# Ledger of designs, part 111: peptides against a protein of PDB entry 3V4O

Target 1, 234 residues: chain A of PDB entry 3V4O
Amino acid sequence: DQPLAKDKVALLIGNMNYREHPKLKAPLVDVYELTNLLRQLDFKVVSLLDLTEYEMRNAVDEFLLLLDKGVYGLLYYAGHGYENFGNSFMVPVDAPNPYRSENCLCVQNILKLMQEKETGLNVFLLDMCRKRNDYDDTIPILDALKVTANIVFGYATCQGAEAFEIQHSGLANGIFMKFLKDRLLEDKKITVLLDEVAEDMGKCHLTKGKQALEIRSSLSEKRALTDPIQGTEY

## One batch from the design tools (peptide; made by RFdiffusion4, then SolubleMPNN)

Design b2_p19_3_s3 (from b2_p19_3, 13 letters changed)
Fold by OpenDDE base, seed 3:
Structure b2_p19_3_s3 (fold): chain B 234 residues (1-234), chain A 19 residues (1-19)
Amino acid sequence: as target 1 above (234 residues)
Amino acid sequence: SAAEEARKEEEKKSGLRAL
C-alpha cells in the first residue's frame, strides 16, 4: 500500500551573513531552489535567511507547532556548523567567535521534540561542516530518543570533515545542493534517493577525497517525499 | 591574520569555500 502523510511541512534555514565568522554565498540560492522543489512536492515550506539565535529558536518552535501524528517533517540547514560527540550544531549569524553549544541549536534536541509529535517521517538535510569545535568541551546530556524507525539524516559531508560551496564571483550552489536538486523530485524511498545523490557527488572531481555524502537512517517503511497527503484528491 | 590569508589563497586555488 502507498504510504500517506497526514501533512508535509519543511523548515529551511540559510545562514550567510555572519557577524563574527566568514560570510557564505551558497545558502541563498540553495534555500531558494529547495523551496521551489519542496513546494512542487506539496510541502508547506517556511524559508528563512540569516537568522539570529533568537530567530532560529522561534522558527523551530513554530515549525514544531505544525507537526502532528503522521506529519512529514523536513529540516534543511545551510551555514556554519560543527559536530561534537555525535551532536550536530547549527550556528546562528550572531554567534560569537568562538561559539559554543549554548550559542547554537542542537539538531538532536529538535529530533527529540519531533518524536514527541509522533510524526510520520523526520528528515534532516544538513549542509554544514562536521568538524569538532575545540572551543566547546561540553559533553551534552541528551534525552533518550524513542524507537520510531522514521528518521533520516543526510549529511553534506562525513564525520569530522568539511562541506563546501563553489567559490564563484556570482551565485552558485553548495556541493550538496548541486546534486540533491537534480533528484529530489524522484518518487523513491528517501534513503534510496539520497544514496543516488551520494553516487553522483562521488563522481565530482572537485571534491574527491574532500567531501562525501553520509546517510544515517532508521527507516522501516518505504517513505518518500513524493508520498501523497491523506484526504487530498489527486 | 595569516590564517585568514592562507584560507583565502587555498580558496582561490581549489575553487571551494568551506562552510
Scores: peptide ipSAE 0.423, ipTM 0.815, DockQ to the pose 0.857
Fold by OpenDDE base, seed 5:
Structure b2_p19_3_s3 (fold): chain B 234 residues (1-234), chain A 19 residues (1-19)
Amino acid sequence: as target 1 above (234 residues)
Amino acid sequence: SAAEEARKEEEKKSGLRAL
C-alpha cells in the first residue's frame, strides 16, 4: 500500500550571524537549496534565517500549529549547537557566551510536541555540532516520549563530534547538505535515503575521520519524503 | 582569545569551519 500524507510541512532554520559566537556562512545557501528541493516534493516550507531565541520559539510554535494527524513534519536546522546526555540543543543568534540549555531550543522537546499532534512522520535534520557543552551542567528531565515508530533523525555528525562547513571566500554548502541535496528527491524510504547519503559523505576526503552522518530512527513503516499528499491528484 | 585563535588556525589548515 502506498503511504499517504495528510499534508507535508517543513520548518528550516539557518543561523549564521551570531552576536557572541563565530559567524557561519553555509546556512544561507543550505536553507535556500533545501527550500527549493522540499517545495518540489510538495512540502509547505517556512524558511527562516538568523533567529533570536524568541523568534525561534515562535517559529516552532507556528510550525506545530500546522501539524495534525497524518501530517509529515520536517525540521531542518543549520547553525551552532551541542548535545548533552543525548539531548540536542539549537543555539539562537542572540545566545550568550557561554550559552546554557535555557538559552537554547531542545529538539527532543519539539519531538514530544510533534507526537502530540499524531503526525504521520517526524524528520529531524540537524546540521550542527554534537559536542558536549561543558558550561552546561544541567541534566534535563524531559517528558516521556510516546511510542509512535515514525521518527527519523539525520545528524550531520557523530555523537560528541563536530559538523563542518567548507571554508571558502564565497558561499558554499555545509558538508551535510553537500551530499543530502543530491539524493533528497529520490523515492526511497527516508532511512534508506539517508544511509546512501552517509555512504557518499564517507567518501569525502575533507571530513574523513572528522565528520560522519548518524541515522537514528524508529520507523516501522516505509515512509518517504516523496509520499503523495492525500486528496491530491497529479 | 586563545580559543578563537586556535579555531582560526585550524580553519586555515583544514579548510573547514566547525558549526
Scores: peptide ipSAE 0.419, ipTM 0.824, DockQ to the pose 0.855
Fold by OpenDDE base, seed 1:
Structure b2_p19_3_s3 (fold): chain B 234 residues (1-234), chain A 19 residues (1-19)
Amino acid sequence: as target 1 above (234 residues)
Amino acid sequence: SAAEEARKEEEKKSGLRAL
């Protein structure tokens, strides 16, 4: 039987105008394009740009309030970030230099909270660097995650590597979104879809050996972003 | 490091900017 979503909710965050860090450009375009695509997929989309730590935490809290049993939740982030000991940290625009984990939002903490909502699917699309932050030696103690078999991470790059945006005179995508947007509407299991995106990205001569998509999942069902919402007409 | 900074600068010249 076709998997059904009780609802589909997405939070998209693009941080560009950092106060104490280099400015970015791609998140503007990436958030906009992804918003349009997800709306075509009947997602309820909240898109926000240039969030402070307080605003980011509040946005995540509000996002979590929209999640419930069987709901598909998607979190997209484009901006500065880092990864320490397998934990992904999204950097708010008002983060100090250097930033530490206490200044940032831990994605794995968000995942824990999403699991408590008994969501049908948890998708994280993280368009950020995954390099170790040498200025932060803190090892966060995370609570044990539930075995929900409904988690998909799409990392724009590999562990310990950087993610890039294209530098052009005009508006341009990040490398990840450049390829993701071409396949996002396909009716395929989300992990299969991302795998195809990874192959497309791998053909890009600009980022060969520099950036490669990584998929981490425990998805045990054939769930797609195109899955219909329960109670709607097919 | 100086080497990392130099790398990033070269990447910018190639039309890429690290996030």
Scores: peptide ipSAE 0.416, ipTM 0.808, DockQ to the pose 0.628
Fold by OpenDDE base, seed 4:
Structure b2_p19_3_s3 (fold): chain B 234 residues (1-234), chain A 19 residues (1-19)
Amino acid sequence: as target 1 above (234 residues)
Amino acid sequence: SAAEEARKEEEKKSGLRAL
């Protein structure tokens, strides 16, 4: 009983050229490589770089329009971010310093909207820091999530911790993508795949004690990124 | 904070850059 996707859609955002924050390098390479991999998995991929708040919100809105019942939705973000009270915030390139939640996009809000689309799978790959933003004491009021049992979070790092990119004179991956890219095409349940990525990352001496992959999931079916699309040969 | 920035600088010296 092979699980099937009605369609597979991914939005990849890489923010690196921040106006008021340190510039990054890895998002460029990471988005590019992930785009190529997801296309091999028959995802419809929209890849965008250096988005302002307005552009990010528009990109998410357009992404949501592509989602429907049974569709696999994947959101990847690489850039600055923070986590307050269990809510993940992606930071646009035009965010002020310091930034607040009103300047950022809340991932959990996106998840709620994805659930309204009755998606078959919701995957979030968040390559950003998860440290608390002390300059933002706002507690977002979010709508309650439904029990859909189709949610997977791959956090590049642990709660309250930082995520890193490899400092290189040229182009290099972030730590998360460095290991994710080697396994992404494997035909395995997505949570199992990420668990193996976590083990691979755990062998990296550079980030030992500094960064570790965290998987948060409620996935009751053996769904994989390799699952075929309904109506196609497989 | 200044302490956070200092930590980031030390991590950069180790070949890492915090996101």
Scores: peptide ipSAE 0.414, ipTM 0.815, DockQ to the pose 0.650

Design b2_p19_3_s4 (from b2_p19_3, 13 letters changed)
Fold by OpenDDE base, seed 4:
Structure b2_p19_3_s4 (fold): chain B 234 residues (1-234), chain A 19 residues (1-19)
Amino acid sequence: as target 1 above (234 residues)
Amino acid sequence: SAEEEAREKEREESGLQPL
């Protein structure tokens, strides 16, 4: 039988206008385009730009309030970021230079909180660099994750690598979103969809040998972003 | 290599920047 979502909720964050770090351009367009696509998939979408640490934490808290048993939760982030010890950190626009974990939001902590809501699906689309931050020597103590088998990470790049945008055009997407947007509406298991995006992105001459999509999943059911919402007529 | 040099030039001309 077709898997059903109790509801579908997405939080999209695009950080561009950093105070102490290089400014970005692609997150504006990427968040906009992804918002439109997810709305076509009947997601309830909250889209926010240029969030401070305080605002990001509040946005995540509000997002979590919309999650419940069987709800599909999707978090998209475009901006500066880093990865230390397998933990992904999203960088707020007011982060100091250098930033460290205490200034940033840990994605794995958000996942833990989503699991507490007994969500039906947890999707993270992280359009950020995954290089180690040498200025952060802290080892975060994270709570253990549950075995929920409903987790999908789409990383715009490989561990230890960078993700890219094209800055000469104000309407250019980030490399990840450029390919993701062409397939996002397809009725396919989310991991299969992302695998196809990975192949498409792999044909990009500009990022060959520099950026490659990584899929990390524990998904035991054939769940898609196109899955119907329970109690709705189609 | 000539291929890598061509890619690097294209990257520079395209305005490819890391996030």
Scores: peptide ipSAE 0.472, ipTM 0.854, DockQ to the pose 0.345
Fold by OpenDDE base, seed 2:
Structure b2_p19_3_s4 (fold): chain B 234 residues (1-234), chain A 19 residues (1-19)
Amino acid sequence: as target 1 above (234 residues)
Amino acid sequence: SAEEEAREKEREESGLQPL
C-alpha cells in the first residue's frame, strides 16, 4: 500500500540580503523554483525571503501550527549557516557579525517540535554552509529526539564544508538546487531521490572536492514527496 | 597543478561563491 499524507506543508526560507554578512543571490531564484515544484506536488507552500530573527521564528511557529498527525512537513533553507556539534544553525539577515546560536535558529530544535506534532514525514533541505563557527562556544544541549523513523536531511554539503552558489550577473541557482530541481518531481522514496541528486551533483566539475550532498535519514517507510494526500481525489 | 589552476580560474570566472 502506498503511504498517504494527511496533508503536505512546506516552509521555504531564502536569506540573501544580510546586513552584516556577504549578500547572496541564489536564494531568490531557488526559493521561487522550489515553490513551483512543491506546489506541483500538492504542498501548501509558504515562501519567505530575507527574514530577521524575529520573522524567522514567527515563520517557523506558523509552520508548526500547520503540522499535525500524518502531515508531511518540509523545511527548506537557503542562506548563511553553520554547524556546531552536529547542530545546524540558520542565520537571519539581521544577525550580528559574528553571529552566535542565540542569534540563529537551530534546525534540530525545529525537528523536535515537528516530532511533537506526530508528522508523517519530516524533510529538511539545508542549502547552507556547514562549517564550524568558532565564535560560537555554546554547546547546545538538545532534548532527545523521539524515535519516529520519518526524518530526512538533505544537506547541500558535507559536515565542515561550504555550499556554493554561482553569482553571475544573471539569475543562477545554488549548486544544490540546480540538481535537486531536476529530480524533485520523481515518484521515488525521498532518500532514493536525494541519492540520485547526490550523484548528479558529484559530476559537477566546479564543486568537485568542495561540495557534496549529505543524506542523513531515519526513514522506515517508503515515503515520497509525490505521496497522495488522504481524502483527495487525484 | 595546471589542472587545478584551470579549475580555480573556471570557478572564479563562473562567480562561484560560498553561501
Scores: peptide ipSAE 0.471, ipTM 0.843, DockQ to the pose 0.373
Fold by OpenDDE base, seed 5:
Formats: C-alpha cells, sequence, structure tokens
Structure b2_p19_3_s4 (fold): chain B 234 residues (1-234), chain A 19 residues (1-19)
C-alpha cells in the first residue's frame, strides 16, 4: 500500500539580522526557494524570518498545533547554531553574546513534542554550524524519545564543523540549499534523496574538507515528501 | 601547498562565509 499523509506541514525559519552576532544573507533566499518547492509538494508552509527567542518559541508552538496523527512535519532552520553533546541549538536573532542553551531552541525537544502528536514523518533540515559552544557548559537532560522509526535529520554539515553560504552578485545561497533544491521534488524515500544531495555536495570543491552533509535517520518505512495527502486525488 | 592557497583565494573571492 502506498503511504499516505494525513496532512503535510512545514515550518521554515531563516535568521539573518542578528543583534549581537555576525549578519547572514543566505537564509532569505533559501527560505523563499524552499517555500516554493514545499508548496508544490502540497505542504502547508509557514515561513518566518529574523525571529526573536519569544517569536521562535511561539512559531514552534503554532507549528505543533497543526500536527496530528499521520501528519508529515518538516522543520527547516537556517541561521547561527551550535551542537553540544549531540543536541542541536537554533540561535534567535536577539540572543546575547555569548549565547547559552537557555537562550536557544533545542531541536531534540521539538522532536519529542512532535512524537507526542503521533506524526507520520518528522524531518529536520538544519542549515547551521555544528561546532561546540565552549561558553555553554550545560548538559541538557532530555527526556527519552519514543521509538517511532519515522525520524530524519539532514544536517548541512558534519559534527564539529561549519556550514557555509556563498555570496554572488549581492545574493547569497547556503551550500546545503544550493544542492537540496535540485532534488527536493523527486519521488524518492527521503533518506535516499538526501544521500544523493550529499553526493552532489561532495563535488563542490569550495567546501571540500570543510562541509559535508550528514544524514541521521530512524525510518523503517518508505516515506517521501511527494507522498499524497489522504483523501486527495492527483 | 599552491593548490591549497589557490582554493583559499577562490573561497575568499566567492564570498564563502560560515553560518
Amino acid sequence: as target 1 above (234 residues)
Amino acid sequence: SAEEEAREKEREESGLQPL
């Protein structure tokens, strides 16, 4: 039987205009391009730029309200970030310098809340650095995740490394989005799709030895972003 | 190496920057 989504919902966050950190450019174009692609895949897309901590938490709360049993949930983030002890932290535009975990949103906490909604698929696309934050000594105590076997992480870079953007003619694209956008509409299992993106990124001479896509998944079923929504004929 | 220096120059000219 073909897998069906009850619905498909995406939250896209692009943070660029940081108050206390270097400004970025790529998230603007990357969020726009990804929005258009996901809408072609019949996702309900909420796209937001330059969110404060308060606004990011509210956006995640509203996103979670749209999730339910069998719904496909996708979270995309482009901006500053870090990884401590295998936990990914998204940095709001009003974060202090230095920032700590209490100033940031933990992706694994969002995953836990998505699991409580009994979602059909949980996809995280994290276009951020994964370097350790030496100013944050907090060891997050996370509640145990459920065994749902429906989780996919696409990290723009490997553990302890940076993710990059390239500026051209006043516009900038993230390296990850540059390659992801060319394959996102393909009718393939999401992990297979991301593996092909990883190979394409591997051909980029500019980021060779500096950035590499990492796929972390527990996906026991063949699920794709192209999967039809239940009750719809296409 | 000369190849590494050439790549570093290309990175700077391309506007490669970390997120």
Scores: peptide ipSAE 0.467, ipTM 0.852, DockQ to the pose 0.339
Fold by OpenDDE base, seed 3:
Structure b2_p19_3_s4 (fold): chain B 234 residues (1-234), chain A 19 residues (1-19)
Amino acid sequence: as target 1 above (234 residues)
Amino acid sequence: SAEEEAREKEREESGLQPL
């Protein structure tokens, strides 16, 4: 049977104009292109650029208010980030140098809150570096996640590695989005779709041995971004 | 190697930068 979404909601964040860190270019185009694609998939999309810590936290709170039982939630982030002890941290544009966990948004905390909403699907697309931040010695104690079997992480790179963009052109994509955009509209289980993106990205000679897509999932149903919204006649 | 140097030059010329 075809899985149904109660609704489909996406929050896209692209941070590029950092105050105390190197400026980026790709998040502008990447957020724009992904917005257009997700809207074609009938997602309600909120797209935001260059968010401070306060603005990011508010955006996540508003996003969570749109989630409910059976709703598909998708969070995309492009910008600076890091990973400590399996926890992913998104860096706001006003973060100090060096930044710490208290200055950043923890993705796993967002996932916990999404689970409390009893969402139908939780997708995280994280276009950020995954290197350890040695300036952050905090070991976060997170609440145990529920066993919901509806979680998909698409990491632009593998653990401990960097994700890349092309900065020579003002309209270049990040490496992850360059390949993701060509397959995103396909009617396939989201993990299968991301696996195909991983293979396509693996053929890129520029990032060979430097960047590789990682999929981490607990998805027990054949759920796709193309799944119809309940009550919509087709 | 010459191949590695050529690839690194191509990366630099392409403007490949980490996020």
Scores: peptide ipSAE 0.465, ipTM 0.843, DockQ to the pose 0.359

Design b2_p19_4_s1 (from b2_p19_4, 12 letters changed)
Fold by OpenDDE base, seed 5:
Structure b2_p19_4_s1 (fold): chain B 234 residues (1-234), chain A 19 residues (1-19)
Amino acid sequence: as target 1 above (234 residues)
Amino acid sequence: AAAEAEEALDALLQSFSPD
């Protein structure tokens, strides 16, 4: 049986021009390239750059409203972030220095909300640092993903230092996107696809020991980003 | 302004809502 998506929606966020933190460059190109790829996969894509906390919260809230039974959703974030005791946070461009959880968007909270949507597939991709923030006293929220949530969480992480941009195909990509874009259009179960991306990253001398991809999944069905939208044959 | 930007964002997201 070929799985069908009720619809395909994606929100891509790239934060670069931080007010009080080091500026980034890779998210610009990465969001652009991912946008083009997802559109080839018939995703309806909203791409946003340099979002404030207010804008990010609104964007995510609206994205969540788009999720429903059978919908394929993809949320991608590239920018600064941190992780404390299993809680991951996306950092808006207007976050203070130091930033605190109240200034940031909690990934686990978003994932929790995604679980209630009965999506056909929900992919959450993070390309951000997992450095501990000693200025955040947030109590860990450790809720396991529901088995039926059909959520795939990809966390591209750096060890010790922020990943450097790699010149690829004339463009300077982030490391994660460099490998992801080579496989994203493949007609494979999304967890298999991401696992292969993880392996590619692990084998590359440029990324081995510097950046890795962690995959967490509650996906129990063979679903792919290439799955056609209901009512349309592709 | 800020409100206009918010509305534009909401409109963009709602424009491709499956419902």
Scores: peptide ipSAE 0.008, ipTM 0.415, DockQ to the pose 0.016; fails the geometry check
Fold by OpenDDE base, seed 1:
Structure b2_p19_4_s1 (fold): chain B 234 residues (1-234), chain A 19 residues (1-19)
Amino acid sequence: as target 1 above (234 residues)
Amino acid sequence: AAAEAEEALDALLQSFSPD
């Protein structure tokens, strides 16, 4: 039987205009393009740019309110970030220099909260650097995740590596989004789709050896972003 | 409700591209 989503909700965050860190360009275009694509897939999309810590936390809280049993939840982030001890941290635009975990949003914490909503699918697309933050040696104390077998992480880059953008004629796209947008509408299991994106990145002369997609998942069902919403015609 | 939450988010955070 065709897998069905109770609903499909996406939160897209693009941080560019940092106060104490280098400004970025790609998140603007990437968020816009991804918004349009996800809407074609019948996602309810909330797209936000240049969020402070307070605003990011509020956005996540409101996003969680949109989630419920069987709902597909997708969180996309483009901006500065880091990874310490396997935990991904999204950096708000008002983060200090240097920033620490207390200034940032931990993706794994968000995942834990999403699991409590009994979502049908949890997708994280993280277009950020994954280098360790040497100024933060704290180890987050996180509760163990439930075994829900519905989690997909798409990291724009490998662990410890950087994510890049391609700027052409004033338009800057993240490398990840450049390849993701070409396949996002395909009716395929999300992990298969991302794997094909990874292959595309690997074959491209510009990105080969520079940036590689990492997929981390525990998805036991053939869930796709194209899955129809229950109660709708399909 | 989900709809109320969405509206609250848009109003509070001034969404760039609301649903």
Scores: peptide ipSAE 0.037, ipTM 0.460, DockQ to the pose 0.017
Fold by OpenDDE base, seed 2:
Structure b2_p19_4_s1 (fold): chain B 234 residues (1-234), chain A 19 residues (1-19)
Amino acid sequence: as target 1 above (234 residues)
Amino acid sequence: AAAEAEEALDALLQSFSPD
């Protein structure tokens, strides 16, 4: 009765060395840690650091090509970002200051493309700021995701300066990854797993009122990252 | 198709992480 994945693929992006924006440090370690964990879950993992807009778009495009019916996909991004009117944007390292939507990758657009792939599970994890960009007045009209898309969207947000400062301090895990890595290997429905991560974050004095995990899901099936790949025995 | 995509993604990875 356990769901099966046709395949498992993951793209991890960590942007740190921004040209026109504050540099980050946590994404390096976070991408590394997540890579190791996902490999233990039999994901085929591509990890990329410090991507320009062109490189990010290419990486996402190639990742989307790997998605197909029954495939489990995971896309993780750590870096600068912003949210305007419900639209989230990932900021490439070569983005100008100020950046605008045309310089960035729209998360919701990527999610829209993901839903067309009929994946068994799609997980999109964001570890970036959720602040408004006053220099971008774009209001894209986005279609709602299909109910059958099996997409789980996790948005770890930094509300306070403290959380942001932690991301710039040395080579240590970001707050989100700190809690995620403790649970990622658990054989649980992915939404339950992320809920537990969110609860852990809420209980930590470092993150109370500072950082939260928002979870959005259309997943109606009990699918876990630990689900075996079709044709394999676990 | 999936195999080609995987190869392309791997190639992309190699371009960013030279061995």
Scores: peptide ipSAE 0.016, ipTM 0.526, DockQ to the pose 0.016
Fold by OpenDDE base, seed 3:
Structure b2_p19_4_s1 (fold): chain B 234 residues (1-234), chain A 19 residues (1-19)
Amino acid sequence: as target 1 above (234 residues)
Amino acid sequence: AAAEAEEALDALLQSFSPD
């Protein structure tokens, strides 16, 4: 007596080696570990690293084409980002310095497209800073997500735009992934799962008051990443 | 190479695309 996914697809993007911005480290291991976990959940996973603007847009477009009625989608991004006037932007590795909105991918625009796909579940996870970009004066027009869009948006952020990493089993994980990986395989409603991750982050002395997970959702059904796939596999 | 990655992405996406 549980929901079924028509299919499960995930796109994971980790940007580290920026051309004109500080290089990052955590996305490499984070994408790798998340890939392995999602495959255990029977997701078909595409993992990409160090994408240019062109490559990122193409990847997202192709991902959107995979979304359809009843499909479970997960989009994960780790890298540089910024937020202006309620709009969040993912920064490609070839973005200029300074970057502007036309150089980046707008999260809210992607979410808007996702809500039209009638997905069974769509999870969008961001692991990037939310600092203001003073060089971008774009004032976007924001539309609210539909109540029945079944979208779950998780935004892992650091206050002060500081990136913290923790060594785990000899590998350096981002803070968000450190806590997410411990719960991702649990058979729970995804919003409950993410809320517990947020609580774990809040209890840790290393992250308390430093990093937080903001969760927004339009999910009114008991959907979990563990939900089985319907029909014949292909 | 970036081009190779894009080709691999396309192949992967097509392999499990419902359409």
Scores: peptide ipSAE 0.015, ipTM 0.474, DockQ to the pose 0.017

